# Peptides against a protein of PDB entry 2FGR, part 50

Target 1, 331 residues: chain A of PDB entry 2FGR
Amino acid sequence: SSVTLFGIVDTNVAYVNKDAAGDSRYGLGTSGASTSRLGLRGTEDLGGGLKAGFWLEGEIFGDDGNASGFNFKRRSTVSLSGNFGEVRLGRDLVPTSQKLTSYDLFSATGIGPFMGFRNWAAGQGADDNGIRANNLISYYTPNFGGFNAGFGYAFDEKQTIGTADSVGRYIGGYVAYDNGPLSASLGLAQQKTAVGGLATDRDEITLGASYNFGVAKLSGLLQQTKFKRDIGGDIKTNSYMLGASAPVGGVGEVKLQYALYDQKAIDSKAHQITLGYVHNLSKRTALYGNLAFLKNKDASTLGLQAKGVYAGGVQAGESQTGVQVGIRHAF

## One batch from the design tools (peptide; aimed at target 1 S2 L40 R41)

Design b2_p21_4_s3 (made by RFdiffusion4, then SolubleMPNN; from b2_p21_4, 13 letters changed)
Fold by OpenDDE base, seed 4:
Structure b2_p21_4_s3 (fold): chain B 331 residues (1-331), chain A 21 residues (1-21)
Amino acid sequence: as target 1 above (331 residues)
Amino acid sequence: SALEELERAEAEEEATNTVTF
């Protein structure tokens, strides 16, 4: 059997020019290029092509030394895998986020990522961003000539909020085609939650695609999220992303990504554009820099996610500029 | 998934300390 200890420590100096009061914030932040993490994983060969696995992973906050504690909320799974694919039991990325966030050139972290996987409606569920779930069973197919899929179900365990029952129930999955330079995927999910103590369905549809030209990679996302409320109407957001990355000088990568968040319930748009650079000092150590611009229109209050420094919103219609410069080290 | 494969490839290509039992 094998057990692997692994992790990433990613720490940066970050700046944003506006918070909710209109003031600048700056300091030491975390997870600007990759989410800082500590994990244990392993596999056991059971014979006959069957393997058991485990994965335990938690977030590291290098700026405060995990002052809020450490947990395995990133992933805590046991699995069986073989020619049939993989079945996982435990908290994990839901299949939809696990596949569709792979088209984000900013690795779903820092000030540059696609922010479509969000709680758009002040949902009261713990995972109303549609990224992870507790009590999750997931299944992933093998890749058959490029075709693959993943499915998941999370138990609500009779969790209630206000009058809402079934809170935390997830059902979702994706279908994909991954062959050489091409990746394309369609994801569908529904999560049960509450808004204002009332039952709400978080419906999500996401289309993603990427193509690696060798000299550059293009990536795109199209997403619709709806918080369907029995009272007060739907809270709908259409999110769009287009990104490009290219290797630089054999040791670097430049990334440019644009996203649009069309927030229908407030008839307001936000535009995000991010330029990133990663400089590999080794296989394990990189320097990076991110520069992001977020333009809110009308009633939009979105903020860049400078984790450890400022991840809140801004005033309605305000624009925010963010910078991160940091070190990523993996082990 | 490609993010777990990227996070795994980032975690696997970045030479993890493997202890075999």
Scores: peptide ipSAE 0.023, ipTM 0.609, DockQ to the pose 0.399
OpenDDE base, seeds 1, 2, 3, 5: peptide ipSAE 0.015, 0.015, 0.022, 0.022; ipTM 0.526, 0.521, 0.601, 0.609; seeds 2, 3 fail the geometry check

Design b2_p21_4_s4 (made by RFdiffusion4, then SolubleMPNN; from b2_p21_4, 13 letters changed)
Fold by OpenDDE base, seed 5:
Order: structure tokens, then C-alpha cells, then sequence
Structure b2_p21_4_s4 (fold): chain B 331 residues (1-331), chain A 21 residues (1-21)
């Protein structure tokens, strides 16, 4: 059997020019290039091509030393794997987010990521961003000539909020084709939540694709999220992303990503553009910089996710500029 | 993917840091 201790400490100096009051925020932030984490994992060979596994991973906040505590909310799984693929039991990335966030060139982290995986409706469930779930069973197929898939179900365990009786139930999956330079995927998910104490279904469809040209990589996402409310109508967001990355000098990577969030319930759009650079000092240590612009239109109040400094919204129709400069260290 | 490549690099880096008990 093997047990591995692993982690990332990613800490940055961050700045945003506007908060909800219109004031600037700056300070020491976390997780600008990769999410800071501490984990334990291991595998056991059971013979016959069967393996057992465990994975325990929690987020680290280097700016405050985890003042709010430490937990394994990133992943807490036991698994069986073999020629049939992998079955996981426990809190994890849901299959849809695990696959479809892979097309985000900013790895769902910092001020540059695709923000489509979001609680668009003030959902009262703990995971209404569609990223992770409690009480999750997941299955991942092997890769068969490029084709692969993942499926998941999370039990609600009769969790109630107001009149909603199935909060936290997830069902979803993806199909994908991964072959050489090409990746393409379709994900579908539904989770049950509450909005204003009323039952609400969060439906999600996501298409992703990327192609690596060697000299550059292109990546794209198309997503629709609907919070189907019994009262007040659907809260629908269509999100679009297009990004490019290129290696620089063998030790660096430049990334440029654009996203559009068309928030139908408020008839308002937000535009995000992010330029990022990573400079590898070693295999484990990198310097990075991110520059992001978020343009809200009309009633849109989206904010950049400068974790540890400011991740709140802005005033309606206001634009926000964010900067992060930091160190990522993996161990 | 960038995440799979990050996860692969992380897994390769983590494999190099594996304390086998």
C-alpha cells in the first residue's frame, strides 16, 4: 500500500479596483494559479487488476492559516478501480464539473477562471455552484479509443430547506472524446436545491472542447444553467468561454481567456477578459501574474474571485479590474 | 486538458513526493 502526503501553497498579492461600495481592495490572497490544498491519498493493489484507493483533500488558506478551520471538503473518497474504470464513494467534484472545468485555462482558480459553475439564483444549498456534492457515488469509464464517460449520483438524505425536501440531490454525467490533441465533452446535470425556501431544480448543460496545436492550445465552453423555481420563473444564465494558451521560452505559459455571462433573469450581460502568465522556476515552484477585466452591463453585479481579498459583487453596471501576483509551490 | 495536465503534473510531482509507508 502507498500513502502520499501532497499539497500546494499558492499565495498572492491581489488588487481589485472596486468592491460593492465602489472602493478598492488589496492585500494577501490565496489560490491565484492553483487552489492551495493539503491532501492524503493512497492505493492498495488487491490483485487481479483491482485496486482500492482513498483521497482526502482540503483547502489551505495561507493568508490566515486556515482561521475558519480545516476540512476535507475538496475530496473525501474511497474508491475501487480496475479494467472496468473507477467507482468513488464520498464528497468529490461531480463528474460534470470534473470534466468540463478541464477546459478552463485558469483551472477554475483565481480571478481568471470561467465563472459559469455558479450559484446564479441565491440557492440555499451548500453546493449550488454545481462543482462538488456530498454523499456522492461516481463512476468513471476507462478510455476506449478516445471515448470516455463519467456518471454521478448524490443522495439528498431527506435534507430540507423550507418546503424543499430533496436538497443536495445530484444526478449527472458526461460523455467525452479525448484523442491526441483533441478533447470534446458534453455534460448534463440536475441538482435539487431551494431558493427562498422553495424547491428549485438546478439544471445544467455544458459543452467543452479543446485542441492543442503544439504552439498554442485553444479551449472553449458553452453552458446553460437554469434554476427552475416553482414560483417566480426560471433563472437562466448562458455562459460562453474562449481561451488560448501558449508556451513561452520552455519555462513559461501565457493564457488569454474571454467569457460572456448572459444573465437572462435580469436581462444583463457580463464580459470577462483575463491575461495570465506562469513562470516555472522549477517543477514545483512557479511565479504567476493575472490581470482580469470584468465589465458588468445593466443590472449585472458580478465580481472577480480574488480569494482572501475580495470575492463579492460590485454595483450594478460597474466594471472591475483585478490583479494577482503570486507564488505557487507544490510539495 | 489544462486541468488534466495540471492534475497529471500534480500527480507526477506527487508521485515523486510519495512517502511509501
Amino acid sequence: as target 1 above (331 residues)
Amino acid sequence: SALEELERREAEEEANNTITY
Scores: peptide ipSAE 0.017, ipTM 0.538, DockQ to the pose 0.296
OpenDDE base, seeds 1, 2, 3, 4: peptide ipSAE 0.018, 0.014, 0.014, 0.025; ipTM 0.553, 0.532, 0.478, 0.592; seeds 1, 2, 3, 4 fail the geometry check

Design b2_p21_5 (made by RFdiffusion4)
Pose (drawn by RFdiffusion4):
Structure b2_p21_5 (pose): chain A 331 residues (1-331), chain P 21 residues (1-21)
Amino acid sequence: as target 1 above (331 residues)
Amino acid sequence: LTDTYNNLKTIKDNLEASLAS
């Protein structure tokens, strides 16, 4: 048995060459290499291989001292685990995002990550980016011979927005194979939501795979996200990503990632290339840099996510360049 | 945030003292 207080402070200077008005922005931001966080977790051995766990974790914003207030919105779970796997109760990453975001070489944070888990349709639910859910129960199997799976159900509790009376419901899961160097997963999920007050399903299918050659790792993601309005109409987005990472000179790591976002509702594509470097001063402390270029075509207005500096959109069809340089410290 | 941190640290120390007992 044990109890652990832990966290990460990841703070950076960041710059984007344009915002929604076309002006540059720079400042002190956060979470460029790993999401800054504070948390408490524990595991209690109950005998016979059965364990009870808890996990409370919230995001840290070092640039403003969590001015909006600290919370445990990253994870707030209690669990039982054993030879049967693990059951968790509470807000957390849903199984589809927990597993599939592991294929993103930029740890789903900073200006470089895969943007597929986002609210493409301005859905009105609390978690229409498909990342986390309130009122979540999840089951995770053991890994037998490489095969593993995860399932989750989140209760809507009759949350009502317009014609949608089950906003926030999540049903989803994944199947996967993980043997160390090779990993592959297929995730499928549906959430209930509303768009402009009209009931809408958020359907998501995601495939991810990676192989770690040791001298380098190749990783990729494919995703279709469809917001399907009950009365008709849909906002569908296909997202693609391929990336590679390699250790450089012991202590160093280089990463490169290319992504494409095909936004069918506006018949527009956006392309992104991101180069990253991580220099480890210790196991706990790293300096890092990220450089990203995002090209919007036609009506696309996507912007790089320089958290704490600028994470809004840009003018239609504009290209945007961004940089982050910072320090990550885990404790 | 400081208060939250101190509370979490107190909870951790108490639970560790209970486990050592």

Design b2_p21_5_s1 (made by RFdiffusion4, then SolubleMPNN; from b2_p21_5, 15 letters changed)
Fold by OpenDDE base, seed 1:
Structure b2_p21_5_s1 (fold): chain B 331 residues (1-331), chain A 21 residues (1-21)
Amino acid sequence: as target 1 above (331 residues)
Amino acid sequence: MDKVIEELRAIKEKKLAELAK
């Protein structure tokens, strides 16, 4: 058996030029290049090609030293793995987000990531962003000539909000082809939630693809999220992303990513463009900088996610500029 | 949610009317 302690401490100085009042915000932020985390993981060989595993991981907030506490809400799984693949029990990334966020060149964190995995409808469920679930069972296949898949089911355990009685139920999965420089996948998910105390289905479809040309990598996402309410119209968002990354001088990486969020319920679009640079001082330590522009049109109020500084919205139709400069250290 | 959407639509219409002047 083995046990590994691992983590990342990522802390930055961040600035956004506009908050909900139109004022600038600045200070220390966290998780600008990678989510700061502390974890324990291990495996036990059970013989015959069967292994047991555990994984416990929580987020670290270096700006305040986890003043609100520490937990294992990032992942808390026990697993069995072998030639059949892997079965996981416990809170984790749902299979759809685990696979489809891998196409985000900004690692699903900081001011530059694809923000499509979001609670677009003021859903009252704890995980209405479609990223993680409680009470989750997941299965991941091996890779068969490039083809692979993942499936998950989360129990609602009769959680109620208002008239909704199945809050937190998740069903979803993906199919993928991963072969050499090519990756492509399709994900489908449904989560039961509530909006305004009424039962609501959060339906999600996501297509992702990437290709590594060696000199550069291209990545893309196409997503539709739909909150289907028992009473009232659907709240639909179409999200698009295209990104490129390239190594620089053997020690750096430059990233450029564009995203469009077409918010159908308010007939309003938001455009996000982010330039990022990572400079590796070692295998474990990097400096980084991110510059992001978010342009809201019409009634859109989206804000950049400068965690620890400002992650709220802006006034309708306002634009926001964000900067992060920080240190990432892995152990 | 419906009230919020209605308010956002009203803001949109007002801004579009201001841009059309």
Scores: peptide ipSAE 0.006, ipTM 0.363, DockQ to the pose 0.008
OpenDDE base, seeds 2, 3, 4, 5: peptide ipSAE 0.000, 0.000, 0.000, 0.006; ipTM 0.324, 0.272, 0.279, 0.360

Design b2_p21_5_s2 (made by RFdiffusion4, then SolubleMPNN; from b2_p21_5, 13 letters changed)
Fold by OpenDDE base, seed 3:
Structure b2_p21_5_s2 (fold): chain B 331 residues (1-331), chain A 21 residues (1-21)
Amino acid sequence: as target 1 above (331 residues)
Amino acid sequence: MEKVLEELKEIKEKLEKELAE
């Protein structure tokens, strides 16, 4: 058997020019290039090609030393794997987010990530952003000549909110082709939640693709999220992303990503553009800088996620500029 | 597993229909 301690400490100085009151915020933030984490993982060879595994991972907040505590809410799984693939039991990324966030060139963190995996409807469920789930069973296939898939089901355990039943139930999966420079995936999910104490289904469809040309990588996402409410009509958001990255001087990487969030329920769009640079000082330590611009139109109030400094919204129709400069260390 | 796959297929068909409209 093996046990590995691993982690990332990522801390930055961050600035946003507007909060909900129209004032600037600045300070020490976390997780600008990668989510800061502490984890334990290991495997046991059971013979015959069967392995047992465990994975425990929690988020680290370097700015306040985890003042709110530490937990394993990022991942807490036990698994069996072999020629059949891998079965996981426990809280984890749901299969759809695990696969489809891989096309986000900003690694689903900091001020530059694709923000489509979001609670768009004031859903009252704990994981209404479609990223993780409690009580999750997941299955991942092997890669068969490029073709692979993942499936997941999360039990609601009769959780209720208001009159809504089955809150927290998730069913979802993806199919993908991963071969050499090409990756393409289709993800589908439904999560049961509540809005205003009433039963609501969160439906999600996501298409992702990337191609690595060696000198540059292109990546794209197309997503529709729909909160189907019994009363008040559906809350639909169409999200689009296009990104490019390229190595620089053998020790650096530049990233440019654009996203559009078409929020149909409020007939309002938001545009996000982010420029990022990572400079590797070693295999484990990097300096980075991010510059993001978010333009809200009409009734849109989206804010950049400068974790540890300001991650709230802005006034309707306001634009926000964000900067992060930081250090990432992996161990 | 079969039940989960069937439910996923139903969700897929619904979502594909909604994207085509």
Scores: peptide ipSAE 0.015, ipTM 0.396, DockQ to the pose 0.013
OpenDDE base, seeds 1, 2, 4, 5: peptide ipSAE 0.008, 0.006, 0.007, 0.013; ipTM 0.336, 0.294, 0.289, 0.350

Design b2_p21_5_s3 (made by RFdiffusion4, then SolubleMPNN; from b2_p21_5, 16 letters changed)
Fold by OpenDDE base, seed 3:
Structure b2_p21_5_s3 (fold): chain B 331 residues (1-331), chain A 21 residues (1-21)
Amino acid sequence: as target 1 above (331 residues)
Amino acid sequence: MEEVIKKLQEIAEELQKRLAA
């Protein structure tokens, strides 16, 4: 049996030139290169190739010392694994997000990530961004000559909001091919939620791929998110991402990523471009800088996610520039 | 890209309908 304490402390100085009032914001932020976290994990060999596992992980907010408290909402699982793969019980990344966010070169954090995994429709469910779920059972296959898959189901436990009676139910999965420099995946998910107190289905389809050329890596995502409402019509967003990364001098990495969010319900687009650099001081410690530009068109009000400083929207049709410079330390 | 997403969505929706029947 083993127990490992692990974590990341990532803190930055961040700036955005516009908030919802058109004013600049700046200060000390968190999780610019990786999400700050504290966790415990372990495994027990049960013999015959069977293992038991646990994983408890919560987010750390270094700027305020977790003033709102600490929890294990990032992951709280018990598992069995073996030649059959892995079964997990508990709150976790849903299989679709676990796999498909891996193509985001900014690690689904800071001001540069792909923002497609989002609550696009004022959904009233706790996890309407499609990232995690409560009451989740997940299964992950072994890798068979590159082919692998994951599936998940989350119980709604009769949670109600307004007239919606199955809020929080999730069903989804992915199929993938991972072999050498190539990765490709297709994910499908449906989550039950509520909008305006009425039952709504959040449907998601995502295609991802990456290829590592050694000198550089290319990565891409194609996603559609659709909130299907009984009244008022569907709220659909098509999201696109293309990114490249390259090692620099053996101690650094440069990243460039572009994303487009086509918000069909408001007939408005947002464009995001981010340049990032990571400088490794050691295996555990890095300096980093991110520069992001977000251009909203028409009725779009998206904002960059400078966690700890400003993560809200901007005025319709406004552009936002963001900067993060920080330290990441892993233990 | 838009056409690709549309086509994939159509296929997914059709599969979901068939599996739910």
Scores: peptide ipSAE 0.006, ipTM 0.406, DockQ to the pose 0.012
OpenDDE base, seeds 1, 2, 4, 5: peptide ipSAE 0.000, 0.015, 0.005, 0.016; ipTM 0.291, 0.442, 0.356, 0.457; seeds 2, 4, 5 fail the geometry check

Design b2_p21_5_s4 (made by RFdiffusion4, then SolubleMPNN; from b2_p21_5, 14 letters changed)
Fold by OpenDDE base, seed 1:
Structure b2_p21_5_s4 (fold): chain B 331 residues (1-331), chain A 21 residues (1-21)
Amino acid sequence: as target 1 above (331 residues)
Amino acid sequence: MQKVLEELKAIQEALQAELAA
């Protein structure tokens, strides 16, 4: 049996040149290279290859010392694992996001990540970005000659919003092939939610792939998210991402990632390009810098996610530039 | 369609999804 305390404190100085009013924002932000976190985890060997596990993890906000409180909303699971794979009970990444966000070279955080996993339609469910779910049961297979899969179901527990029932219900999963330098995955998910108090289905399909050439890694994502509304028409977004990373001098990593968000409901596109560099001072401590440019076309109002400084939108058709320079420390 | 446009614009301007949670 074991219990491990672990975490990451990632804090940065961040700047964006435009907010919703067209003004610059700057200050101390968090989670620019990795999401800051504090966690406890452990396992118990039950014999015969069976293990019990627990995992409790919450986000840390170094800029204000978690002034809004601390919780275990990142993950709060109990599990059984063995030759059959792993079953988890509790709030966690849904299987689709757990697998498909792994292709994001910016670790699904900061100003550079793929932003496709989003609440595109003002869904009223707590997790309408498709990333996590409450009341989740998930199952992950072992790897069989490269092939693996994950499945999840979240209970709605008869949650209602307006006339919508079954809010928070999730069903989804992925199939993948992970073998040596190659990874490829297909994910499908549906989440029940509400928009304007009316029942809405959030459907998501995501294809991801990466290949590690040793000297460099390429990664890509293709995603469609569709909020199927009874009234008002469907809200569909097609998102695309292509990224590359390479080690530098044995102690650094450079990353470049491009994403396109084709927002069909508003017939508007947004283009994101991010350059990142990480410099490892040790196995646990790194310096990093991110430079991101987001170009909104037409009615698009997307903003870079400079957590702790500014994560809101911009005026329609405006471009935004963001910078983060920070320290990441793991323990 | 115009209604959808305005709704999405308002959402994007006022609220960005939390990508980390």
Scores: peptide ipSAE 0.009, ipTM 0.282, DockQ to the pose 0.015
OpenDDE base, seeds 2, 3, 4, 5: peptide ipSAE 0.006, 0.005, 0.000, 0.005; ipTM 0.362, 0.358, 0.339, 0.353

Design b2_p21_6 (made by RFdiffusion4)
Pose (drawn by RFdiffusion4):
Structure b2_p21_6 (pose): chain A 331 residues (1-331), chain P 21 residues (1-21)
Amino acid sequence: as target 1 above (331 residues)
Amino acid sequence: ASVVSSSVVLLVAFFSFAYFY
């Protein structure tokens, strides 16, 4: 049994060459290499291989001292685990995002990550990016011979927005194979939401795979996200990503990731290339840099996510360049 | 017993921190 207080402070200077008005922005931001966080967790041995766990974790914003207030919105769970796997109750990453985001070499944070888990259709639900859910129950199997799976159901509790009376419902899961160097997963999910007050399903299918050769790792993601309005119409986005990472000189790591976002509703594509470098001063402390280029075509207005500096859109068809340089400290 | 007691103290303190801050 144990109890652990933990966290990460990851703060950076960041710059983007354009915002929605076309002006550059620079400043002090956060979470460029790993999401800053503070948390408390524990595991209690109940005997016979059965364990009880808890986990409370919230995001830290070092640039403004969590000016909007601290919370546990990253994870707030209690759980039982054993030879049967693990059951968790509480807000957390839903199983599809928990497993599939592991294929993103930029840890789903900073200006370099895969952007597929986003609210493509301006859905009105609290978590229309498909990442986390309130009122979540999840089951995770053990890994037997490399095979493993996860399933989750989040209750809507009759949350109503317009014609949608089940906003926030999540049903989803994944199957996967993980043997150390090789990992592959297929995730499928549906959420209930509303767009412009009209009931809408958010359907998501995601495939991810990676192989770690030791001298380098190759990783990729494919995703279709479809917001399907009950009365008709859909906003569909296909997202693709391929990346590689390699250790450099003991202590160092280089990462490169290319992504494409095909936004069918506006018949427009965006392309992104991101180069990253991590220099470890210790196991706990790293300096890092990220350089990203995002090219929007046609009506696309996607922007790089320089958290704490600028994470909005850009003018249609514009290219945007961004940089982050910072320090990550885990405790 | 010591781990459970420590967990209770830390949980109370941490929820208080989250509420006031």

Design b2_p21_6_s1 (made by RFdiffusion4, then SolubleMPNN; from b2_p21_6, 16 letters changed)
Fold by OpenDDE base, seed 2:
Structure b2_p21_6_s1 (fold): chain B 331 residues (1-331), chain A 21 residues (1-21)
Amino acid sequence: as target 1 above (331 residues)
Amino acid sequence: DEVRKLAEKLLKEFLEFVKNN
């Protein structure tokens, strides 16, 4: 058996020019290039190509020293793996988010990421962003000729909110082709939740693709999220992303990503554009900078996710500019 | 449009499968 302690400490100075009151916010933020984390993982070889594994990972908040406490809500899994792939038991990324966020050039972190994996409907479930689930069983296939897949089911354990039953139930999966410079995936998921105390299904479909040209990488996402409410009609968002990244001088990476969020229930769009740069001081330490612009139209109130500084919305139709400059260290 | 229709079909089939299981 082996046990590995690992982590990332990522802390930044962040600024956004508007909050919900129209005022600027600035300060020390966390997780601008990678989510800060502390983890333990290990494997045991059981023979015959079978392995047992565990993974415990929690978020670190370097700005406040985890004032709200530490937990393993990022991942808390036991697994069996082998030639058949991997089965995981416990809280984790759901298979759809695990695969489809890989096309986000900002890795679902900081002010630049694709924000499609969101609670678009004020869902009352703990994980209505479609990123993680409690009580999750996951299966991941091996890669066979480029093809791979992942599936997951999360038990609701009879969780109720208002008149909604089965809250927190997840079912979902993806199919993918990963070969050389090409990656492409289709993900489908449903989560049961509540909105206004009423049963709601969060349906998600996501297409992702990327191609690495060596000199640059292109990546794209197409997503539809639909909160199907028993009363009040559906809350649908179509999200689109296109990004490019390129190595710079052998030690840097530049990233440019655009996203469009077409929020159908409020007939309103939001446009996000982010420029990012990462400078590797070593294999483990990097400096980074992000510059993001978010343009809300009409009734849209989206805000950039400057974690530790300001992650709330803005006034309807307002635009927000965000900056992060920070240090990432991995151990 | 065809990819979207296929995706919507696959989503419907998946949701029906989930509803029936």
Scores: peptide ipSAE 0.008, ipTM 0.443, DockQ to the pose 0.014
OpenDDE base, seeds 1, 3, 4, 5: peptide ipSAE 0.018, 0.007, 0.007, 0.006; ipTM 0.423, 0.363, 0.370, 0.389; seed 1 fails the geometry check

Design b2_p21_6_s2 (made by RFdiffusion4, then SolubleMPNN; from b2_p21_6, 15 letters changed)
Fold by OpenDDE base, seed 5:
Structure b2_p21_6_s2 (fold): chain B 331 residues (1-331), chain A 21 residues (1-21)
Amino acid sequence: as target 1 above (331 residues)
Amino acid sequence: SAVREKAEELLKAFLEFVKNN
């Protein structure tokens, strides 16, 4: 068996010009280019092409030294893998988020990411953003002729909130085509949750595609999220993303990403545009800068996720500007 | 491949949709 210790420490200076009170926030934040993490992983060859694996990964908050504690909530899996693909048991990214967030040029991190994977409805479940699940069984196919897929089921374990049962149950998967410069995927998921103590289904459909032209990469996402409530009607959000990235010389990458969040329940849109730059000082150390603009219209109150500084909303119809400048180190 | 062409068409259509909205 092998055991590998690994991690990322990503810390930044961040600024947002507006919080919920209309005041600016600034300070030291975490996870601007990559989520800061500490992990352990390993594999064991069982013979016959079968391998066992484990993966334990927790988030690091470099700004406060994990004042709220450390856990393995990023991933805590045991796996079997082989020519059949991989089966995972334990908390992980759900298959839909694992695949479809790969089209986000900001890697679902910092102030620039696609924010479609969100709790749009004040869902009371722990993972109502559709990113991870507890009690998850996942299966991932190998890549065959470009085609690949992933499927997952998470047990609710009879978790209840108010009158809602089956809270935390997830079922979902994706199909994908990954061949050379092209990637395209379709993901479908349903999660059981509660809103206002009432049973609610979080349905998600996501389309993603990217093409790498060598000199630049284009990427896009199309997502619909519906919180289907028995009382009060559906909370639907349509999210759209288009991004481009390009290498700059041999050491840099520039990223530009636009997203639109059409929040149907409040008939309100939000527009996000982010410019990012990463400068690689080495294979493991980078400097980065992100500049993001979030324009809320009408009743929209979305905020940029300047983790460790300010990740809350803003006043309805207010725009927010965010900046992050930081260091990422991988080990 | 036909799949690649269709994926490129879908990407183009998506790009146009985003441009128009």
Scores: peptide ipSAE 0.014, ipTM 0.488, DockQ to the pose 0.013
OpenDDE base, seeds 1, 2, 3, 4: peptide ipSAE 0.009, 0.007, 0.009, 0.009; ipTM 0.476, 0.472, 0.489, 0.452; seeds 1, 2, 3 fail the geometry check

